# Ledger of designs, part 191: peptides against a protein of PDB entry 5Z08

Target 1, 168 residues: chain A of PDB entry 5Z08
Amino acid sequence: RQKDEWAKKTSSLMKQLDWFIGEHLGAMLAAEELGGPVVGELMEIDPDDLSAGFNAHGKLKKATSQPDLDRRQRRIDDIWGPQDEQGQAHKRKRGADEALAASAEMRDLIEQLMNKLVEAGGDNSATYVEIPRESAAARFLVRSKVAMFHPNDARRLRLVDFGRDLDD
Target 2, 222 residues: chain B of PDB entry 5Z08
Amino acid sequence: GLPRLIDAIEEASKIPAKRRQTPIKPTIEKLTTHLYTHGASPDSLLRLADLLTLRNHLDQASLAAITRNLYPSSTVSDEVVLRFIGALGHGQLKPTLALQALFLRWLVMVYHLLENPGVLGQVYGVLFDLLDTAAIRPQLCHLLALVTRRKHVRPFRIQAILTLSRQTGGDPNLTGLLRVFKNYYPEIIVGDATKGRASAFKHPDPQWRQHLDEIQQRRSEA

## One batch from the design tools (peptide; made by RFdiffusion4, then SolubleMPNN)

Design b2_p20_5_s1 (from b2_p20_5, 9 letters changed)
Fold by OpenDDE base, seed 5:
Structure b2_p20_5_s1 (fold): chain B 168 residues (1-168), chain C 222 residues (1-222), chain A 20 residues (1-20)
Amino acid sequence: as target 1 above (168 residues)
Amino acid sequence: as target 2 above (222 residues)
Amino acid sequence: SLEDTLRQLLEEIMENIAKL
């Protein structure tokens, strides 16, 4: 009975987390990955704004074909195809796809971090997840004081153990 | 060639059917014939994924015909996969649930050709959250059965499937997915929650598989 | 803040997982 209640509560909280990531964080994470503002500086990022791409100053690029932009930025600029209604629809859809990808990356990272913490059984050395890059997701988790990098390896991230007093 | 056919369809997709100077159906038939004979390159797959997943003026029958003939001649990129995943779920701008079911079926049938099968693991949550959508559930459970690893089998997901299984009267696809979960966590009791027969997740179309293998072999010989 | 919301959610989740 108690285990069932805890399982239900955990399920409910996970749904809330998934919703929070999908509905709020995904677009902002995608914006940061695209060279936009840091997550939390702009709370309402329209997927249309994601498709805009960001200039070197983190401002929304107007649809100017700059040749030297990274493949991702070129994809953003290709998302910024001609300002016809269809170009805007393609743009919105690709912005939504980037937000979904960013949401998925954050969900996967959190899940891996939680898994490693549970599996480690209190061994802090076993709690680290290897991250392929310092993503907006990883940075956000660290800023949130939810995760921390390994002192000697920025490719290794661990979840903060909230069940143990950090002060012991 | 295939790129020119895609160009013509892309341009036609921008225009409502009533305003097109030429019927698109003959071009769709040429495209599907070409796809059936030669398959689609990675670049062509991406373009076709955009045509299939983005809202345009193509009719549902044409979109379904393209999807049914979407044989990769090579590998399937993460980008192509993410286009199809991004098209899933509810929303006015998303493809119909019938077309989404065809996309999921396609992903199942080409799973072995993914450049990075791990990409589906990264979007596991997105896929899992759609299990309540009855119209896509059969193909979604099959895809999840292929994608599921130990890391995905969490208490909350176990409980979510058990709850949904009870609510659906024991959907055999959910029972099948729970059996996959049980491979990682033997303590999962499938029987009490699922009075139904589990799906075996057999290949959706053996003829399509055989034809895909023939297309893939021709590329290896060239 | 978004950071605080994420932290609170994860803290509560991890506390409940530890009880399972």
Scores: peptide ipSAE 0.411, ipTM 0.411, DockQ to the pose 0.275
Fold by OpenDDE base, seed 2:
Structure b2_p20_5_s1 (fold): chain B 168 residues (1-168), chain C 222 residues (1-222), chain A 20 residues (1-20)
Amino acid sequence: as target 1 above (168 residues)
Amino acid sequence: as target 2 above (222 residues)
Amino acid sequence: SLEDTLRQLLEEIMENIAKL
């Protein structure tokens, strides 16, 4: 009986987590990736603001030239750059797309972290996920005290084991 | 109606099969019959995506039957797509690889109904990194063939496909995907080891397509 | 805070998974 209740509760909590990521975190994570404010400093980010990008001070840019935008904006332009002519211009604003991408990255990262923790069976060395970059998602998880980097390798991230830390 | 059937299945999904007072199979059959006849609304699709992707007590045969009858009556939202993409890969919290292959096949068959096909382009990296998973590779390559644009064809991905193609002995699905890449970059040399037969990525189920078209036509007449 | 909400959700999820 209890296992079934725990499975139900887990499924309900996963739905809540997915909603929380999609509705609240995605736009803010995308803004941080664009060089905007850190997640939580600006609670309401319009997708149009994401499309315009942010200056070095985390303020909305007018559409023009700033260079440090180049790597993150190249990644954004690589993700969101003009669809080649054959793709029907589904006019979803670039910013809505960035928020969705950031949400997907966060969901995938959390899922990988949870799976590694479960699969490790208590071997802390096996709990690390290799991350391709220090993303806004990864930083947010660390700031939230739900994940930690490997002490010697910033490409390795693990979920905090909330279950074991209670037994010690 | 469909919402009541979903409610009953959601409640049953919370309980192990051995502890259910009533068998779920008749309710699944009613659901699949309803889906076959009328399709699923966007709201119903989201609820069904949760049932298919989240860990619950539904059996694999029931999940597969729902997926095979998951006809959209309208468009497919980004949220529904992201549920299925999030369910891909290895892990204890993920659906079986067999069910993941059905999800990818479904995404291929409904690709033209996506509200925003660009959402798959956003998660292109996640999809691409799963190409080493042999069980889902055929459907994954087909989906990537639809999604791939010039922006996705990067040197590291070209090299990754070439390497994986050599390691797999020239998987025809990887060769098919590499041909899609070659359309954007003609200079891509498909090495001698990849001279194998390429997949043409034909529609996975013509009968399913025809039935989907009939469901979609009824919506345009309403 | 958003951080506290995420932590609480993940903590509860992982606690329930560990009990499974």
Scores: peptide ipSAE 0.409, ipTM 0.396, DockQ to the pose 0.250
Fold by OpenDDE base, seed 4:
Structure b2_p20_5_s1 (fold): chain B 168 residues (1-168), chain C 222 residues (1-222), chain A 20 residues (1-20)
Amino acid sequence: as target 1 above (168 residues)
Amino acid sequence: as target 2 above (222 residues)
Amino acid sequence: SLEDTLRQLLEEIMENIAKL
């Protein structure tokens, strides 16, 4: 009975996490990845804002062709083409795709982190996930104090063991 | 206990060495031994941070010895961090650059124990603007390598590192920091001036780390 | 904050997993 209740509660919480990632974090993570604001600095990012891109200061790029955009922003601009109605639809779709990709990256990373923690059986050395890059997702987890980088290798990330910290 | 040792050192720090009735060295040795054995609580860390960062009459060897044994038994508060950051740079009222390098090294070694690692991100500009100070640059680059996030990687800072790298003949620590920046912006063109060896930013003192881990483990078992 | 929300969710998840 108690195990079933815990399993149900875990399932419910996982659904809430998935919802939170998909509905709230995905667009913000994508914005950060596109050179926008850090997650949480701008709470409401429209997919259209993602499509417009961000300047080097993390501000929404206004449609004015300022030449001093960083190479990433230029590449984004080059890929996203002119602001015609068809271009806007493609930009919106791409913004949505980036938000979905960021959400998927966060979900996958959390899942890997959780799995490694469970598999490690209390060996902190075995809890590290290898990350290919420091993503917005990885950074957000670290800022949230739910994950920590390996002290010697920023490509290794582990979940904070909340279970041990409660018994102290 | 540690508080009484700190009290004695605080009082001694107000008095020039030539005017002290008792030598401070035995008290410093007791303090450093205690710190090595038990670490410092957050409250003790704050008091020690003040002793280390504020102008007083303690000798550089004593300050360095305290810093080398400044093992946190717990977390490191934002206030403690900010004391060390505030002590950085040039000025007659600031600690020596050698001591500042030890503070930066300490911050690197205790970075994982910060109550709020984000505090260093808030003072990122202050840290970054000190990169021209050669005496602290190695440890400063290492700390910045830990602290740097995408929000900090701005075109003006990229250009500043590139410029400083050229001016320094390709300091490997600057090249290392620029490599960290490239993790956020792969398109950063590291010009020919930065083709030099990059620092790997390895842990400054593995033995110190091991001993810190032992102190931290004893706290989790208590 | 968003960070706090994520942390709380993960803490609660991990606490429940540890009980399984």
Scores: peptide ipSAE 0.412, ipTM 0.407, DockQ to the pose 0.320
Fold by OpenDDE base, seed 3:
Structure b2_p20_5_s1 (fold): chain B 168 residues (1-168), chain C 222 residues (1-222), chain A 20 residues (1-20)
Amino acid sequence: as target 1 above (168 residues)
Amino acid sequence: as target 2 above (222 residues)
Amino acid sequence: SLEDTLRQLLEEIMENIAKL
């Protein structure tokens, strides 16, 4: 009975987390990942001011942008490119796709972090998830004080053990 | 050869200086001479990065000497880069801030040899969060100036640099970094944050660069 | 804040997981 209640509550909270990530964080994480404001700062940044500030003429010297960097810059250019109706639809779709991708990355990262914490059985060395990059998701978790980087390895992230940190 | 010198130094690094049967200095000198003459292969670079970044019994002068002669004969792998990045910041197990500054300088000088320059962009936040560390700030700002892309220029980072610039009385390196940010966000007012000259982020060591180019040329001919 | 909301959700989740 109690386990079933805890399982139901956990499931409910996971659904709330999924909703929170999908409906609130995903777009903001995607915006942060694409070169936009930090998650939560968008509330203070007038979207109109962001549109006005990106004057197209910043000739960034073509450093040999790795294909992934080029892809993101193209995505920014596609997001901020000319607002024709087709462009807006493509922008909205691309924005939605990026928000979905960011949401999925956050969900996956949180899941991995939780799983590692549970599996570690109290071994702090085993709680670390290897992250391929410092994502907006990873940064948000660290800013939220729910995750920490390994002190000697920026590719290793762990969930804060909320249970232990209360007893110390 | 270089691998055997590294082997000897690795073994010596496990032992406190007072307990070593033989002085390590002659072996360090042979290593640094070899590195100066031939550079380090990717495999040797990784081993040397471990020696430089992991806590061991090598003295600071030896570590600094190795770092100053750490000429890549080839490319620099992500793994090598990450060893140096992982060694940054505060902690009892981390290298000294002086050595960290040398690592950052090295990364600046070899940036064009990185197999994946994007690796530094992936750890941009880690680097950026160390800007408050005065001892490494000059080299860190220089590295960030190379690494910074539009995706890294964020309102919070702009504000963080502006705040830190005010707190430091207008560190020229922070002003230099803000100027890099201004390339992406022209609306950034650099002048109001700092009455000081911005750093131009010139190459830290032109002689080292020239010597590196000579080592790299020999590889292209082989 | 969004950060606080995430933290609260994760704290509650982890607390419930620890009770399972």
Scores: peptide ipSAE 0.410, ipTM 0.395, DockQ to the pose 0.246

Design b2_p20_5_s2 (from b2_p20_5, 8 letters changed)
Fold by OpenDDE base, seed 3:
Structure b2_p20_5_s2 (fold): chain B 168 residues (1-168), chain C 222 residues (1-222), chain A 20 residues (1-20)
Amino acid sequence: as target 1 above (168 residues)
Amino acid sequence: as target 2 above (222 residues)
Amino acid sequence: SLEDTLRQLIEEIQENIAKL
């Protein structure tokens, strides 16, 4: 009974998370990936309040690789290309597709992070997920204080273990 | 430029229409044309928000025309948002409910341009308490659907929506808002009385959105 | 905030998973 209630609650929360990602975050993450406002800067979270939760070594070096800028610019140009009705429909569709892609990336990243945390059994070194790029999704998780980068490798991200960090 | 047009309208707004030496309508038309073409800067938005929200001698048609053309050229500050929120509700000094509905619609349409969307979360209670006002409820539910976070979904608010939904015969906008709440608390029984058609909270004006996007794009290129 | 909402959801998910 209690396990069934927890399973139902977990399923419920997962659906909430999925909805939250799809309906609220996806478009904003896509906007950030497209050179729009940062999901968290549009919400004036004082960078200091975000940084105050990150220990001393997490200087977000904006390693904006040039290729990511070019991909963003191309996506912007493709989204903002000639405004014929077809171009606008393509633009809207592409915006929707980018929002869906950003939502999928965030879902997948959270799933990987959660799975690694469970699999690690408390070994912090084993909790890291290798990320192919510093995505808006990854940055948002870090800004949310839900994830943290490896201090020496910005390609490695781990989920914060809220269960353990309360006991230590 | 836009500042000079605003200056002229501000001065005219202090004087009853019958006592004005010159008709304001041509200046309003110039303003709305300028806003449609170029949008409003943050400073201009604040001044226009004051013109729209403070009691003055401008006619309702002029205020509505300005609101319908209130395209931000950049971001929307907390101060601008708070002017519009402060204008909501009943009172002799408040704008008409029709104009308030336009303000709420505007906030929905520019929500993605807010400098701090969290400001709306801070005034969530003020917005929520206005749900009984039928004239603004459609736009208010839409705005609340955007603003609602888990912290706002409280048992008393769930019960308030359920009660109001019953009292209104299942207003689709309230059902839509309750669906948003249910995303945070799936155990919320949207009772049989709420089996009505929920609002999908679609963008209120696709043409306005498109035109806003064009104005915003020109800023990104500058 | 969006960040707070995400954090709260993930925290609650983790808490419920830990109970399973």
Scores: peptide ipSAE 0.412, ipTM 0.417, DockQ to the pose 0.314; fails the geometry check
Fold by OpenDDE base, seed 5:
Structure b2_p20_5_s2 (fold): chain B 168 residues (1-168), chain C 222 residues (1-222), chain A 20 residues (1-20)
Amino acid sequence: as target 1 above (168 residues)
Amino acid sequence: as target 2 above (222 residues)
Amino acid sequence: SLEDTLRQLIEEIQENIAKL
């Protein structure tokens, strides 16, 4: 009974998270990926509220403007690269598809991060997800103090374990 | 047709002006004439949004001319909107602030043709964060005035705009945006420093609106 | 903030998962 209630509550929270990502974050993440401003940059989370969840090694690397460079650069590269005929048709669906894709990327990344945290059973070395690129989604998670990059490898991202940091 | 003109400009955009065998200006003039006469389909509009927002070898005058003639023949997709929003700010690969102001002006003028007006509400934070950029602030405040809903009016944004209004000596566009906020929260005290003249956010170009209406009517009759 | 909302949702999810 209690386990079922917790499972239902978790499912409800996951639905709320999915809604939040789809309705609020997706378009902003897509805008950032297109070379827009950084999502949530004006939502200065007070450094003090940041300190409660970040262990000292979470250097808030200021979201390097570089990843905004990557999709826009990829588009520049798509414009400047050889226009293979097949590449042009795929460009057309990308905008609603970019908000949707950004939402999907964020959802998938959170899911992977959560799954790795559960699977690791407390081994911090096993909690890292390998990310193919520094995305707007990855940067937003880090800025939100939800995730941290590996100190030596910016391609590895882990979820912050809020359950453990409360017990220490 | 319009697709072939876009193809020619896309190819020319890959080549520096000094290395082009033919000047692009005649092709741009053909494009702008076509756009003025017929407008842009959703597919053409997206391709043009990419040409306008992505770094290429097109000159600023050509980009501005395309933007001034960017009449949608039907609706404006979320994709097209997101291209223009992604082009905003100070990034090295971003269009000039002058061109960004034209994009924001365009979004204001086509707001009623958006397939999903809610998309601008989703990127509200992105737009709000750029209010410190003086060169785009007039058009940005106008767009925000159209987009703002109760959910966007938060204490931190009220404080941010009040602070920026003081720092700018009471920019009339910021005062105009604060009046929009006050419609949702009447208790917002527009401080004495903001007692300046508020912008009424009038339509930026009545002639452009009239011509857009003519293009839209022709499509409804076809 | 959006960041705070995301953090709160993920924190609450983690707390409920840890109880499962």
Scores: peptide ipSAE 0.393, ipTM 0.382, DockQ to the pose 0.323
Fold by OpenDDE base, seed 2:
Structure b2_p20_5_s2 (fold): chain B 168 residues (1-168), chain C 222 residues (1-222), chain A 20 residues (1-20)
Amino acid sequence: as target 1 above (168 residues)
Amino acid sequence: as target 2 above (222 residues)
Amino acid sequence: SLEDTLRQLIEEIQENIAKL
């Protein structure tokens, strides 16, 4: 009975986590990746505001100004933006697309971190996920005290093991 | 109705099969029959996606049966798509690779019903990095063939798929995906080792397509 | 805070997984 209740509760919590990522974090993570405010500083970000981009001071750019795309925003536009025939991402992505992508990145990262923690069986050296970049998602997990970077390698991230610290 | 069947299955999914007071199979059969007859609404699709992708006590045969009958009566939301994409790959929290292959096949078959096909383009990297997983590669290559745009065809991905094609002895699905890439970059030299048959990425189930079209037609008449 | 909410969710998930 208890295992069944724990499985049920885990499934419910996973749904809540996924909702929390999609409804609350996605737009803010996308804004931070675009050079906007850090997650939590601006709670209400319209997806349309994401399409306008942010200036070097983290303020929304007026729709008429070509966003001086920082390297991150350029990379986002290169990966996910429509490329014109010349390979330049001219069209501002829908802010909704950036929010969805940031949500997907966060979900995938959390899942990788959780899977590595489970697979490691208590070997802390095996719990690290190799991250391709320091994303807004990775930074948010670290700020939340949910994840930690490897002390000697900022490309390695691990989930904090809250389950084992209770059994010791 | 369908919501009550989902409620019953959700409750049963929390309990191991050996501890259930009632067999779940009759309820699964009622659900699959309902899905076959009427399809699933967007709300029902989301709930079913959770049942299929989250760890629970449902048996693999039941999960496969639900997936095979997962006819959308309307559109497929980004949230539903992301549930299935998040379920892909290796890990203890993930569904079996056999079930993941069914999810990818489903996404191929419902691709034209996505509210925003661009959502798959956003997770293109995640999908592409799974190409080394042989068990899901056929359906994954088919999905990528639908999703791929010029923006996704990057030098590192071209090199990655060429390398993987050599390592797999010229997997016809990888060769098929390389042909899609070549449509955007004709200069891609598919080396002599990849002169194999390319997959044509035909519809995986014509009968399923026909039945989906019948369900979708009823929505347009309503 | 958003950080506290995420932490609480992840902690509770891990605690429940460890009990399985």
Scores: peptide ipSAE 0.442, ipTM 0.404, DockQ to the pose 0.272
Fold by OpenDDE base, seed 4:
Structure b2_p20_5_s2 (fold): chain B 168 residues (1-168), chain C 222 residues (1-222), chain A 20 residues (1-20)
Amino acid sequence: as target 1 above (168 residues)
Amino acid sequence: as target 2 above (222 residues)
Amino acid sequence: SLEDTLRQLIEEIQENIAKL
């Protein structure tokens, strides 16, 4: 019973993380990769907008129905300035594709980091994920103090073990 | 075509303006119009990079006009990048600092089209050592913000930026670069006086970007 | 901040995983 509740809660949190990545980070990560600002410098996503996405109980409020694509594109457009109408459709598609790609990269990286942390069973040497490139995603995780690079190898990234660091 | 225009400009560039039989301006205008309409192929980019970076008899206005219209129709090779990087700094054989700033701006705007973005990481030290050059610092910081990786963020460079930031009275571009460094080292104390004045490194020309995207799209459809 | 939100989510996920 209790394990099932924890499993459900974990699943819910994972969905929230996926949503957060997709709706909030993806466009900003894509913008950074495209030579835009560092994630979070220009777009103070109003904590209220993040908070408005969550009810008082930390549950995602049903996102109001603006298509995910348009929000991502609008964010890229906000970073790079207004675009003329004719180029908008292809640029919207490209911006959306780039935001999706950045979101996917972040999701995959977090998943790998979490999996390695679990698999390591306490061996800190086994917690590192090899990253092919330093992405905006990797930089954001480090800036968030969620991940750390290996001291001697910038291609190796590990997740901070909050479960252990809280017990130490 | 574009190659013939480049040929004519290359030949004219060898001759002082006062000794040219024909005005170069009409040919430059044809070149810039062509570049604006079609962009430059990798081969044309290399030739144009040489015209822009090597000492010749072309006037600054012409060089600036070419640079402002230097839309890649394809990718940007390492060789092209290295030509522009090699043109940076002080010296009698170097392009003007104003033109160097345009080159850095161009590199920022075409960064996503580099065949190997890592090439800029290889010359990171060269770029970093030019931060004291005020005339190019804004664009240089922007480029460094794109290029910077964990391997580049070293204590001596952190200290160098902090020192230069103090010496410049808190240049917002240096503060912006420090924020990029802080992504890798959260413990970097960006002085409180500088926190509010960081450059966000926005795209330097949204219209140029849009036009580049249109040129790039035409190639993908061809 | 975005960073704080991400941290909180990951922390909560880790805490819940540790309880599994």
Scores: peptide ipSAE 0.413, ipTM 0.385, DockQ to the pose 0.266

